# Ledger of designs, part 97: peptides against a protein of PDB entry 3NZW

Target 1, 212 residues: chain A of PDB entry 3NZW
Amino acid sequence: TTTLAFRFQGGIIVAVDSRATAGNWVASQTVKKVIEINPFLLGTMAGGAADCQFWETWLGSQCRLHELREKERISVAAASKILSNLVYQYKGAGLSMGTMICGYTRKEGPTIYYVDSDGTRLKGDIFCVGSGQTFAYGVLDSNYKWDLSVEDALYLGKRSILAAAHRDAYSGGSVNLYHVTEDGWIYHGNHDVGELFWKVKEEEGSFNNVIG
Target 2, 222 residues: chain B of PDB entry 3NZW
Amino acid sequence: QFNPYGDNGGTILGIAGEDFAVLAGDTRNITDYSINSRYEPKVFDCGDNIVMSANGFAADGDALVKRFKNSVKWYHFDHNDKKLSINSAARNIQHLLYGKRFFPYYVHTIIAGLDEDGKGAVYSFDPVGSYEREQCRAGGAAASLIMPFLDNQVNFKNQYEPGTNGKVKKPLKYLSVEEVIKLVRDSFTSATERHIQVGDGLEILIVTKDGVRKEFYELKRD

## One batch from the design tools (peptide; aimed at target 1 V31, target 2 P127)

Design b2_p30_5_s1 (made by RFdiffusion4, then SolubleMPNN; from b2_p30_5, 16 letters changed)
Fold by OpenDDE base, seed 3:
Parts: sequence; structure tokens; C-alpha cells
Structure b2_p30_5_s1 (fold): chain B 212 residues (1-212), chain C 222 residues (1-222), chain A 30 residues (1-30)
Amino acid sequence: as target 1 above (212 residues)
Amino acid sequence: as target 2 above (222 residues)
Amino acid sequence: MELAFPVLWDKTGLTGSEIAQKVAEELASL
């Protein structure tokens, strides 16, 4: 798995691969590793698929309850704290989660929290999470700037996942790409890694270790 | 060391068509190398045009299916006999599975039906309740043999247009019910030849807007 | 049937099959 999120002048880019594995077996190439919690809030999944899917869906319900009670959308801080508190209650029980809660509120602006099953909760501007995270960071950190255009930021997110998919056997399938703005998240499609690889190789002259 | 789980073998297969879905399973039940039954159905009509199979440890599978059927009844009771949608069924099954997160059902679960738009739908579950909607899924003993075949024949993986030097993929299209049935039969026939835990009989449940149809075919009994 | 849990990422570096095996062992030890 490789998931990433980063803040820039245009909001948040979220990009994830879609491979799930069971040992050496590729269980799926089409896993949705982004949970659309609400129109303004995304959760990413790394770790145990069931743990992430179940609890992030549960988080969505909690966020909706908050909205109903408070007549206001939940903050990214509060949403991430709810999840963090939950996993903390299960500390030692064997949950496996490495998640990013990404969203927008008028009060906070674009915000990213990392939350994992160890009880870590971090606010930050850039996170890569998964077995391919180091490969993604290699590309992302080398090209990241706050002032990226939306187009460049989207490409950078996609390109970083591609790099990870190329080197990490546990990452692959496709890239799911999101842009989070003040108006909510926008899905920017599913990009097959195989097709994307050849396109990028041709356009950039990259991946020269592979003969076309 | 005490192992609370058994393995009863078998294989299941789901394929979603355009306006139908198929869920198939062999009827062999086995423990180790001993055939317990040559006809033990493992694919069930659960009502509301939903078919379900939970393959692996049969005791767990049966328990899970029973719980789901009960859940369907309760859903009708609570919602004035409203039909349970396939996506809601998937969520319900997730809760059933994850409710035993720390003592899981030892099964690979697949359900099939029609979505709210009348399109074929197949959902697959891991033992603890992660689920995904897919066009096809094999589960059980011969899943590793069948799944690559399904990728090739349903999703047209590694199929290219002739004369394009492998640059143009074969376009995706839905298969007819007849094509799917043939594919299922071929899959199980092939699996039976290579895996001792698959055989005896094949039950295929076909879900359409008109309801659930069942077909049965003989497999090798060796 | 091999106990297989889809693992999107394991910080321990274990493969999905290794994790599944570990879970099975843990469950058997309970």
C-alpha cells in the first residue's frame, strides 16, 4: 500500500494505490483506499483492510451525528480525535490502522491528520503512509512546493504513487486521486498503473531501468 | 495445539453481468482427505433476490448464513417488509463478520444480486468483514487457480487487440448469461481436475430481475 | 483454505500470509 496526502496553496491532494495483498497473493487490484466520510472529509486506509474500512465508516456515522446535534460540520481536528480516541481504546487488542483524515472546514481550512492504531495523532502538511511510503516520499519531497498549481499538484500526487507502485511489490493496481478544496473533495479518477507507467515513461523519459 | 477451525474445502465463484449475477459453488464437503459429502450445497437464496455463500470452515459458514437470513427477517420486520438492497446487505454482513473480529468466522464470503439500478452485483468479504464490489471473485480451495482465469476471461486481462503490438487492450464488455454459465462450468471443471477439494457437483444460482434460478451440473467424483 | 486477511500495510514488515498465520496462531493459542 501507498497512500499520500499533502497540503498546498490550492488545498489538499490525496492519492492512493489500489492493491491489496495476502502474503504473496494479490487479493485485489481495485481496493478503494479512500473513504469518503462526507463531502468535505476523506479518510485513507493503510493496515488491516477490515479495521480501516469498518472504523472509518463508523467515523462517518459519528461525523453525521455530530452534524445533526451541533448543526455544524465536524472539524477535521475533532473527527481525527474521535478516531484516535477509538483506536486508543483498542490499544493492545490488535487493530492495524494507518490513516489520514483530510478535510476542509471554514474554521480550519484544509487540514490533514495522521492517525494510527499505535495512538499517534499528528497534524501535518505532508504524509506518505504504507509499505511504499519511502518511494513516494522520494518523489514527493523532491518536487513539493507550497505554490504548486492544482494541475502540478495532482500530477505530483499521481506520480509519487506511481513511483511507489513501481518499486513496492505491495503497491499497484491503479491510482485514485482526490483534490480537496473549500467546496469539498473532487475525485480525479482512477489511473491504471500499467497505462500510466508507459505514458509517464514516454513523456518524462523516466524509468530508464525498464526497456520499452 | 487445539485448532478451533476446520477446513471443509470447496470453491465458490461469483460473476456480475449487466442485468444479472451468478454465484456458484461445488457441492463437495471434505475434511483433510476424506469426503464428508458429495452433495452439500453451500450457495443459498437468502431472499430479497440475494444469494450468499461463505466458504471455508462449513460450521462458520452455516452460522454466518443463518445469521444473515435472520437479519433479513428482522430488516423486514423493522422496515415494513422493505426489500433489503444488496449494498445494505453487504454492510450488514460486514457487521456480522467484524462483530467477531477477535474470533473470526473462518470463511470467504461472497454475495450476489442486483443493485438498485438493476445491474449485476458481486460483493466479496474477508473473514473479518472488509468488502469490495467486484465484477468477479473466486473463493475457497481453488480460488488461486480460478481467479487468474477469471481475470483473463471476465476482465480481459492480458488480452490485446490483434496487430497492435500489445498496446491496445481488448475493450471491456459484459458477458451474456450463457457465456457466464459456460465460463463457470469450465472454471469448475478445470479446478476439479487440479484440486482434490473441488468436485462432485456444481450448483449455480442465477439472479435476475425475475428472481433466482438454480442450475446443477455434475462434476468429477474422484 | 488458508486464512487470508487482506493487509493494505503492515508496519512490522510481515507479509499478508505471515500476518494471517500469526493471527491463526494467536487465535489457536486463545
Scores: peptide ipSAE 0.162, ipTM 0.853, DockQ to the pose 0.130
OpenDDE base, seeds 1, 2, 4, 5: peptide ipSAE 0.066, 0.077, 0.142, 0.028; ipTM 0.815, 0.830, 0.854, 0.781; seeds 2, 5 fail the geometry check

Design b2_p30_5_s2 (made by RFdiffusion4, then SolubleMPNN; from b2_p30_5, 19 letters changed)
Fold by OpenDDE base, seed 4:
Structure b2_p30_5_s2 (fold): chain B 212 residues (1-212), chain C 222 residues (1-222), chain A 30 residues (1-30)
Amino acid sequence: as target 1 above (212 residues)
Amino acid sequence: as target 2 above (222 residues)
Amino acid sequence: MELSFPVLWDTEGLTGKEVSELLKKELESL
């Protein structure tokens, strides 16, 4: 798995692969590792698929309840805290979760929280989470700047996942790409890693270790 | 260390078509090297055009299917006999599985039916309730043998247009019911030849807008 | 199913950057 999120002048980019494994076996190439909690809030998944899917869906319900009660959208801080508090209650029980809660509120602006099953909750500008995270960081950190255009930021997110998919056997399938703005998240499609690889190789001259 | 789980073998296979879905399973039930039954159905019509199989430890599978059937009944009771949608069924099954997160049902669960648009749908679950809608999924003993074949024949993975040097994929096409049934039969025949836990009989449940149809085929009885 | 993720323990009080660096180190050791 490789998931990433980063803040920039245009909001948040979220990019994830779609491979799931069971030991040394590829279980799926088409897993949705982003949960659309609400039109302004995304959750990413790494670790146990069931743990993430179950609890982040539960989180969505809690966020909806908040909206109904308070007549306003939940803050990213509050949403991430709800999840963090929950996993903390199960600390030591064996949950496996590495999540990013990404959203945009008028009060907070673009906001990313990392939340894991150890009870860690961190606010930050850039996170890569998963077995391929180091490979993603290698590309992302080298090209990241706050002043990226939306187009360049989207490409950087996609390209970083591609790098991870190329090097990490546990990452691959496709790239799901999101842009989070004040008006909500925008899905920027599913990009097959194989097709993307050849495109990038041709356009950038990258991946010279592979002869086509 | 006491292992509360058994492995009763067998294989299941779900394939979604355009306006139909298929869920198939062999009828062999085995413990270790002993055949318990040559005809033990493991694919069930659960009502509302939903078919279900939970393959692995048979006792857990039977319990899960029973719980789901009860859930369907209660859903009708609470919602004035409203039909349970396949996506809602999937969510319900997730809750059933995850409710035992720390003592899981030792099964691979697949359901098949039609979505709200009348399109074929297959959902696959791990033992603790993660699920995905897929075009096809094999589960059980011979899943590792069958899935690569399904990826090629259903998902057209690694099939490219000639002359494109692997850069252009062949367009995806829907398979007919007859093509899917043939594919299922071929898959199970092959599995029976390679795996001792698969054999005896093949039951195929076909879900269409007209309901659930069952077909039976003999497999090798070794 | 597993979505591969290295688990870090004892991250209390660490910054996001520090955790990220630890994660990188952990992955490099594998």
Scores: peptide ipSAE 0.208, ipTM 0.794, DockQ to the pose 0.085
OpenDDE base, seeds 1, 2, 3, 5: peptide ipSAE 0.012, 0.008, 0.011, 0.009; ipTM 0.706, 0.748, 0.748, 0.722; seed 1 fails the geometry check

Design b2_p30_5_s3 (made by RFdiffusion4, then SolubleMPNN; from b2_p30_5, 17 letters changed)
Fold by OpenDDE base, seed 3:
Structure b2_p30_5_s3 (fold): chain B 212 residues (1-212), chain C 222 residues (1-222), chain A 30 residues (1-30)
Amino acid sequence: as target 1 above (212 residues)
Amino acid sequence: as target 2 above (222 residues)
Amino acid sequence: MELAFPVLWDRTGLSGSEVAQKVAEELASL
């Protein structure tokens, strides 16, 4: 798995691969590793598929309950804290979760929290999470600027996941790409890694380790 | 060391068509190298046009299916006989599986039916309740043999248009029910030849808007 | 016990938290 999220002048980019594995077996190439909690809030999934899917779905329910009770959308801080508190209760039980809670509220603006099953909760501007995270960071950190255009930011997110998919055997399938703004998240499509690889190689002259 | 789990072998296969879905399973039940039964159905009509199979440890599979069937009954009771949708069924099964997260059901679960738009739907589950909607899925003993075949024949992976030098992929299209049935039969026939835990009989449940139809075919009995 | 039908997972070679912390620290120092 490779997931990433970063803040920039235009909001948040979220990009994830879609491969699920069971040992050396590629179980799926089409897994949705982003949960759309509400129109303004996304969760990413890395680690145990069931743990992430179950608890992030549960989180969605908690967020909805908050909205119903408080007549206001839950803050990204509060949503991430709910999840963090939950996984902390299971500390030592064997949950495996590496998540990013990404969203927008008028009060907070675009916000990213990292939450994992060890009980870590971090607010930040850039996170890559998963087995391919170091490969993604290599591309992302080298090209990241706050002042990126939306187009460049989307490409950078996509390109970083592609790099990870190329080097990490546990990442691949496709890139799912999101842009989070004050108006909510926008899905920017599913990009097959195979097709994307050849396109990028041709356009950039990159991936020269592979003969076309 | 005490192992609470057995492995009863078998293989299951789900394929979603445009306006139908198929869930198939062999009828062999085995422990180690001993055939317990040559006809033990493992694909079930659960009502509401939902078919289900949980393949692996048969005791766990049966328990899970029973719990789901009970859940369907309770759903009807609580919701004035409202039909359970396939997506809601998937969520329910996730809860059943994840409820035993620390002592999992030792099964690979697949359900099939129609979504709310009348389109074929197949959902597959890991032992602890992660699930995905897919066009096709094989589970069980011969899943590793069948799944690549399904990728090729259902999803047209690695198929290219002739004369394009591999540059143009074969376009995706839905298969007819007849094509799917043939594909299922071929898959299980092939699996039976290569895997001792697959054989004896093949039950295919076909879900359409008109309900669930069942077909049975003989497999090799070796 | 290795389950015949393994749980789907992502193998992480490095703690995501450790990498995240390093990145956060670098960003805070700018």
Scores: peptide ipSAE 0.054, ipTM 0.808, DockQ to the pose 0.044
OpenDDE base, seeds 1, 2, 4, 5: peptide ipSAE 0.099, 0.025, 0.109, 0.114; ipTM 0.807, 0.816, 0.804, 0.799; seeds 1, 2, 4, 5 fail the geometry check

Design b2_p30_5_s4 (made by RFdiffusion4, then SolubleMPNN; from b2_p30_5, 17 letters changed)
Fold by OpenDDE base, seed 2:
Structure b2_p30_5_s4 (fold): chain B 212 residues (1-212), chain C 222 residues (1-222), chain A 30 residues (1-30)
Amino acid sequence: as target 1 above (212 residues)
Amino acid sequence: as target 2 above (222 residues)
Amino acid sequence: MELAFPVLWDRTGLSGSEVAQLLQEELESL
């Protein structure tokens, strides 16, 4: 798995691969590793698929209850805190979760929280999470700037996942790409890694370790 | 060490068509190298045009299917006989599975039906309740043999248009019911030849807007 | 207990906390 999220002048980019593995077996190439919690809030999944899918869906319900009760959208800070408190109650039980809660509220601006099954909760500007995270960071950190255009930021997210998919055997399938703004998240499509690889290789002259 | 789980073998296969879905399973039930039954159905009509199979440890599979069938009845009771949608069924099954997260049902679960738009739908589950909607999924003993074949024949993976130097993929096309049934039969026939845990009989449940149809085919008994 | 069924397993040799700590250290070193 490789998931990433980063803040920039235009909001948040979220990009994830779609491969699921069981040992050496590729179980799926089409897993949705982004949970659309609500129109303004995204959760990412790494680790145990069931743990992430179940509890992030539960989180969505809690966020909706908050909105109904308080007549306002839940903050990213509060949403991530709900999840972190929940997983902390299960500390030592064997949950496996590496999640990012991403959203844009008027009060907070673009906000990313990392939450894992150890109870760690971190606010930050850039996170890569999963077995391919180091490969993604290699590309992302080298090209990241706050002032990226939306187009360049989207490309950087996609390109970083592609790098991870190329080197990490546990990452691949496709790239699902999101842009989070004050008006909510926008889905920027599913990009097959195979097709994307050849396109990028031709355009950039990269991936020279593979003969075309 | 006490192992509470058994393995009863078998294989299941789901394929979603345009306006239909198919869920198939062999009828062999084994323990170790002994055949317990040559005809033990493992694909079930659960009502509301939803078919289900939970392959692996048969005791767990039967328990899960029973719980889901009961859930369907309760849903009708609580919602004035409203039809349970396939997506809601998937969510319900997730809760059933995840409710035993720390002592899981040792099964690979697949359901098939029609979505709210009348399109074929297949959902697959891991033992602890993660699920995904897919066009096709194989589960059980011969899943590793069948799944690559399905990728090629259903999703046209690694098929390219002639003359494009491998740059243009073959366009996706829905298969007919007849084509899917043939594909299922071929898959199980091949699996039976290569895997001792698959054989005896093949039961296929076909879901359409008109309901659930069942077909049975003999497989090799050796 | 390795679940014999496809469970999305992030086989990072590092826990999420360890990864987060390493990232924080990298960010602080920048």
Scores: peptide ipSAE 0.070, ipTM 0.813, DockQ to the pose 0.040
OpenDDE base, seeds 1, 3, 4, 5: peptide ipSAE 0.049, 0.096, 0.111, 0.044; ipTM 0.786, 0.795, 0.810, 0.796; seeds 1, 3, 4 fail the geometry check

Design b2_p30_6 (made by RFdiffusion4)
Pose (drawn by RFdiffusion4):
Order: sequence, then structure tokens, then C-alpha cells
Structure b2_p30_6 (pose): chain A 212 residues (1-212), chain B 222 residues (1-222), chain P 30 residues (1-30)
Amino acid sequence: as target 1 above (212 residues)
Amino acid sequence: as target 2 above (222 residues)
Amino acid sequence: SVSVHKPSKTYVYSSPYLEQMIESWNKYIL
């Protein structure tokens, strides 16, 4: 798995791969590692497939309950804390999850929180999570500028996941893109590495190793 | 020491058509190198036009299917006999499985039926509730032998339009019930050839708007 | 300033339970 989210001039970019594994066995190439908590909240998934899916779906129900009760959209900070505090209750039981809660509120602006099953909770501008996280960091860190256009930022996030899907035996399938503004998240498609790789290689001239 | 888990073998397969779906499984049950039964059904009609199979440790598979069937019964009791849609059944199974997160039902579960648009649907589950809707899925002992074949023959993976210089992918035309039964039977004859836990019989459950139908085929008994 | 956090722990999107069953079933392949 490889997931990333980064803040920039135009808001937040979120990109994930879609590979699921059972060891060296490719269990699926078409899994959804992003959950749409609500129109302005996204959650990313890495780690245990069931733990992530189950608890992030549950998180969505908790955020919805907050809106009914407070008659107000839940903050990114509070939403990430609900998950952080829940996972902390289970510390030592073997839950396994690297997560990112990304969203927008008038009160907070573009906001990203890294939350994992160790109980760690961090606010930041850039995160890559998963077995392929270092591969994504390599490309994303060396081309990142706060002043990226929405178009360039969307591409960098896409390119970064692609770099991870290429080098990490445990990442791949397709790339799912999102862009977060104060009007909520915008889905930017599902890009199959099976075609995205060759296209990027030709158009960019990169991946110069692999023979085409 | 006591080991609460065993492995009863078996292989299951699910394919979704445009307006139908199938869930198939061999009827052999095994422990180690012995055959417990050559015919022990492992795919079940659970009502509301849903078929399911929980394959792996059979005691766990039976307990799960039994618990889900009872769940559909109560769904009717509590919701004015409303039909349990396949998507709803999938989320329900997720909670049943995740409910034993710390002592799992050691099974790989697949369900099939039609979605609310009458389209064919297949859902497969992880031992602890991780699930996804799919076009086809192989589960159980021969899953590693069969799933590659299904990616090729069902979803036309790695196949291109001849003469297009590998530029145009083979279109994703959709399979009829006849073409699906062929792929299923071939899949199980192949699996019976290469995996010692697969054989004796093959039982297929076909689901349409008209309900659930069953077909049975013999397999090699060696 | 840009804050970059690099977690030292890695997460494989996987199922260890299914991994064990797959490894066990593969032993019976001819």
C-alpha cells in the first residue's frame, strides 16, 4: 500500500494505490483505500484491510452523529481524534492501521492528520503512509513546492503513487486521486498503472530503466 | 496444545453476469490426507436471493452461514419483511466477521445475487470482514490456481486486439450464463487436476430474478 | 514553512489470516 496527502496553495491532494495483499499473494488490484467521511472529509487506509475499513466506516458514523448533535460539521481535528482515541483504547491488541484524515473547515482551512494504531496523531503538510511510503516520499519531496498549480499538484501526487507502485512489490493496481478545497473534495479518477505507466514513461521520458 | 482451527480444504468460485450470478464449490471435505465426505454441500441459499459460502475451517464456515441465515430471518421480523439487498447483506457479514476480530472465523467467504438494479453481483470477504464487490472471485484451496484464469477469461486481462500492436485492449463484452458455466466447469476440472483437496463433485447455484437454481457435476475422485 | 513527517513504521495493506491459509493450501499443489 502507498498513500499520500499533501497541502499546498490550492488545498490538499490525496492519492492512494489500490492493491490488497495476503503476503505475496495479490488479493486484489481494485480496492478503495480512500473513504469519503462526508463532502469535506476524506480518510486514507493502510495496514490491515479489515481494521482500516471497519474503523474508518465507524468513524464516519461518529462524525455524522456529531453533526446531528451539534448542528455543525465536525472539525478535522476532532474527527481525527475520535479515531486516534479509539485506536488508543485498543493499544496492544494488535490493530494495524496507518491512516490520514484530510479535510477542510472554515475554522481550520486545509487540514491533514496522520493517525496510526500505535496511537500517534500528527498534524502536518505532507504524509506518505504504507509499505511504499518511502518511494512516494522520494518523488513527492523532490518536486514539491507550496506554489504548485492544482493541475501540477494533482500530477505530482499521481506520479508519486506511480513511483511506489513500480518499486514496491506490495503496492500497485490503480491510482485514485482527490483534490480538497473549501467546497469539499473532488474525485479525480481511477488510473490503472497498467496503462498509466507506459503513458507517463513516453510523455515524461522517465522510468528510463525499464525497456519499452 | 489445543488448536481451535482446522483446514477442511475445498474451493469456491463466484462469477457475476449482467442479470445473473453464480457461486460454485466442490463437494469434497478433507482433513489432512483423508476424505471426510465426497458430498458435503458448501454453498447455500440463504433466502432473499442470496447464495453464500464460507470456505476454510468448516466449523467456522457453518457457524457463520447459520448466523447469517438467522440474520436474514430477523431482518424480516424487525423491518416489516423487507428484502435484504445484497449490499446490505455484505455490510452485515462484515460486522459478523469483525465481531470475532480477536478469535476469527477462519474462512474466506463469498456471496452472490443481484443488486437493486437487477445486475449480477459478487462479494468476497476477508476472514475479519474486509470486503469488496467484484466481477468474479475464487476462494479456498485452489484459489491461487483459479483466480489468474478468471482475470484472463472473465475480465480479459493481458489480452489485446490482434494487430493493434497491443494498443487496443480486448473489449469487456459480457458473459452469458452458458459461457460462465463453461468457465466454472473448466476451472474445477483444472483445479481437480492440480490440487489434491479438490474433487468428487461440483455444485453450482445460479441466481436470477426468478430465484436460485442448482446444477451438479461429477469430478475426479482420486 | 512546510512540515514533513516521515513515519518510521510501514503498513502493508494485507490480511495475515488469509496469508496463513493461502500458504497452507499451496502445500497441497502437485

Design b2_p30_6_s1 (made by RFdiffusion4, then SolubleMPNN; from b2_p30_6, 17 letters changed)
Fold by OpenDDE base, seed 4:
Structure b2_p30_6_s1 (fold): chain B 212 residues (1-212), chain C 222 residues (1-222), chain A 30 residues (1-30)
Amino acid sequence: as target 1 above (212 residues)
Amino acid sequence: as target 2 above (222 residues)
Amino acid sequence: MVKIYRPKKLYVFDSPLLAEMIERNEKYLK
């Protein structure tokens, strides 16, 4: 798995792969590792598939309940704290989760929290999470700037996941790409790694270690 | 050390068509190298045009299916006989599975039916309730033998238009029920040849808007 | 049987830059 999120002048980019594995078995190439909690809030999934799906769906319900009770959208801080508190209650039980809660509120602006099953909760501007995270960081860190255009930021997110998919055996399938703005998240499509790789190779002149 | 789980073998697969879905399973039940039964159905009509199989440890599979059937019953009681949709069924099954997160049902679960638009739907689950809607899925003992075949023949993976130098993929299209049945039969006959836990009989449940139809085919009895 | 979205702990340290990785790869190819 490779998931990433980063803040920039244009909001938040979220990009994830779509491979699930069971040991050496590729269980799926088409997994949705982003949960759309609400129009302004996303969650990413790494770790145990069931743990992530179950609890992030549960989180969505909690966020909706907040909206119903308080007549306002939940903050990214509060949403991430709910999840963090939950996993902390299960600490030692064997949950496996590495998640990023990404969203926009008027109060906070664009915000990213990392939450994992070890009890860590971090606010930050750049996170890569999963077995391919170091590969993604390699590309992302090398090209990241706060002043990226939306187009360049989207490409950078996509390109970073592609790099991870190329080098990490546990990452692949496709890239799901999101842009989060003050108006909410925008889905920027599913990009098959097989097609994307060759396109990028041709256009960039990259991946020269692979013969076409 | 005591192992609470058994392995009863068998294989299941689901394929969604445009306006139908198929869920098939062999009828062999085995423990180790001993065939317990040559005809033990493992694919079930659960009502509301939903078919289900939970393959692996049969005791867990049966328990899960019974719980789901009961869930369907109670859903009707609580919601004025409203039909349970396939997506809601999938969510319910997730909760059934995840409710035993720390002592899981040792099964690979697949359900098939029609979505609310009348399109074929297949959902697959891991033992603890991770699920995904897919066009096809194999589960059980010979899943590793069948799934790559389904990737190639249902999803047309690694197939390209002739004369395009591999630049144009074969377009995706729905398969007819006849084509799907052929693929299912080929899958199971092939799997039976290479896996001792697969064989004896093949039961296929076909879900359409008109209900659930069953077909049976003999497999090798070795 | 359990599906995994392969996790890894968050790295606190700076990741190697792409340029450094490329250089390392070139060394392996020679």
Scores: peptide ipSAE 0.263, ipTM 0.740, DockQ to the pose 0.044
OpenDDE base, seeds 1, 2, 3, 5: peptide ipSAE 0.230, 0.216, 0.159, 0.232; ipTM 0.734, 0.747, 0.674, 0.736

Design b2_p30_6_s3 (made by RFdiffusion4, then SolubleMPNN; from b2_p30_6, 19 letters changed)
Fold by OpenDDE base, seed 3:
Structure b2_p30_6_s3 (fold): chain B 212 residues (1-212), chain C 222 residues (1-222), chain A 30 residues (1-30)
Amino acid sequence: as target 1 above (212 residues)
Amino acid sequence: as target 2 above (222 residues)
Amino acid sequence: MVKIYRPKKKYVFDSPLLAEMLEHYEKFLK
């Protein structure tokens, strides 16, 4: 798995691969590792598939309840705290979760929190999470700047996941790409890694380790 | 060592068509090298045009299916006999599975039916309740043998148009019910030849807007 | 059989339940 999110002048980019594995078995190439909690809030998934799906769906319900009770959208800070508190209650029980809660509120602006099953909760501008995270960081950190255009930022997110998919055997399938703004998240499609790889290689002259 | 789980073998297969879905399973039940039964159905009509199979440890599978059937009944009681949609069924099954997160059901679960638009739908679950909607899925003992075949024959993976030098992929298209049945039969006959835990009989449940139809075929009995 | 969105390797091994499940269910896919 490779998931990433980063803040820039144009909001937040979220990009994830779509491979699920069970040991050496590729269980799926088409998994959705982003949950759309509400029109302004996303959650990413790494770790145990069921743990992530179940609890992030649960989180969505809690966020909706907050909105109903308080007549206001939940903050990214509060949403991430709910999840963090939940996993903390299960600390030591064996949950496996590496999540990013990404969203926009008027009060906070574009915001990213990292939450994992170890009880860590971090606010930050850039996170890569998963077995391919180091590969993604290699590309992302080398090209990141706050002043990226939306187009360049989207490409950078996609390109970083592609790099990870290429090098990490546990990442692959496709890239799902999101842009989060004040108006909410925008889905920017599913990009098959097989097709994307050759396109990028040709256009950039990159991936020269592959001949053919 | 404490081992609460058994393995009763078998294989199941789901394929979604355009306006139908198929869920098939062999009827062999085995422990180690001993065949317990040559005809023990493991694919069930659960009502509301939903078919379900939970393959692996049969005791866990039966328990899960029973719980789901009960959930369907309760859903009707609580919601004025409203039909349970396939997506809601999937969510319910997730909760059933995850409710035993720390002592999981040792099963690979597949359900099949029609979505709210009348399109064929197949959902697959891991033992602890992760799920996804797919066009096809194999589960059980011979899943590793069948799934690559399905990738090739349902999703046309690694198939290209002749004469294009691999530049044009074979276009995706829905398979007819006849094509799907043929594919299922070929899958199970092949799996039976290569896996000792698969064989005896093949039961296929076909879900359409008109309901659930069952077909049965003999498999190799050794 | 248990699906994993693979975290970093050392993170995976820090989850005993996950490791046990993987070991147990991998054979089910064979």
Scores: peptide ipSAE 0.219, ipTM 0.756, DockQ to the pose 0.090
OpenDDE base, seeds 1, 2, 4, 5: peptide ipSAE 0.200, 0.132, 0.223, 0.218; ipTM 0.742, 0.798, 0.750, 0.749; seed 4 fails the geometry check

Design b2_p30_6_s4 (made by RFdiffusion4, then SolubleMPNN; from b2_p30_6, 17 letters changed)
Fold by OpenDDE base, seed 4:
Structure b2_p30_6_s4 (fold): chain B 212 residues (1-212), chain C 222 residues (1-222), chain A 30 residues (1-30)
Amino acid sequence: as target 1 above (212 residues)
Amino acid sequence: as target 2 above (222 residues)
Amino acid sequence: SVKIYRPKKKYVFDSPILAEMLEESEKYLK
């Protein structure tokens, strides 16, 4: 698994792979590791598949309840805190979750919180989460700038996941790409890793360790 | 050390067509190397045009299916006999599975039916309720043998248009009922040759807008 | 200053119990 989110001048980029595994078995290549909680809020999934799917879906319900009761969108801080509090209640029970809650509110602006099942909750600007995170960081850190254009930022997110998919056996399938702005998240498609690899190799002259 | 789980073997397979879905399972029930039954159906019509199988530990599978069937009844009661949609069924099953997160059902679950647009739908679940809608899924003992075959024959993985040097993928297309049934039969026939926990009989449930149809085929009995 | 964090655990989107089931099934191959 490789998930990433980063803030830049144009908002937030969220990019994730789509591989699910069962040990050494590739269980799926088409998993959606991003939950669209509301038009302004995303959650990413890494760790136990069921734990992530169940509780992030639950989180979505809690966020909707907040909106209905308060007649305003939940803050990213509050949404992430709900999840953090939940996993804290289960601390030691064996939940496995590494999640990012990404969103945009008028009050907070573009915001990313990392939440994991160990009880960690961090607000930050750049996170890569998963077995392929180091590979993603290698590309992301080397090319990240706050002043990236939206186009360059989207590409960087996609390219970072591709790097991880290439080197991490537990990452692959496709890249799901999102851009979060003040107007909400925008889905920027599903990019097959195989097709993307050859395209990038040709265009960049990268991945020279692989002969076409 | 107490082990609450058994393994009764068997294999299940779901494939979604354009306006139909198929869920198939062998009828062998086995413990270790001893065949308990050569005809123990494990694919069930659960009502509302939803078929379900939970393969692994048979006791857990039966319990889960029973609970789901009960859930369907209660849904009708609570919602003025409204038909349970396949996506809602999937969510319900997730809750059933995850409700036992710390003492899981030892099963790989697949359901099949039609979505609200009348398109074939297959959902697969891990033992604790992670699920995904897919075009096809194999589960159970021979899943590792069958799934790659399905990837190739249903999703046309690693198939390319001739003369394109592998640059153009074979386009996706829906398979006919006849083609799907053939693939299912071939899959189980092949699996039976390589896995001792698969064999005896093959039961196929076909879901269409007209309801659920069952077909049965003999498999190798060794 | 940009805040960059690196999670300590390397999470995999996985199904451990399913993995166990698959491993168990392999011993019954012909």
Scores: peptide ipSAE 0.574, ipTM 0.936, DockQ to the pose 0.938
OpenDDE base, seeds 1, 2, 3, 5: peptide ipSAE 0.555, 0.554, 0.149, 0.155; ipTM 0.935, 0.935, 0.777, 0.760; seed 3 fails the geometry check

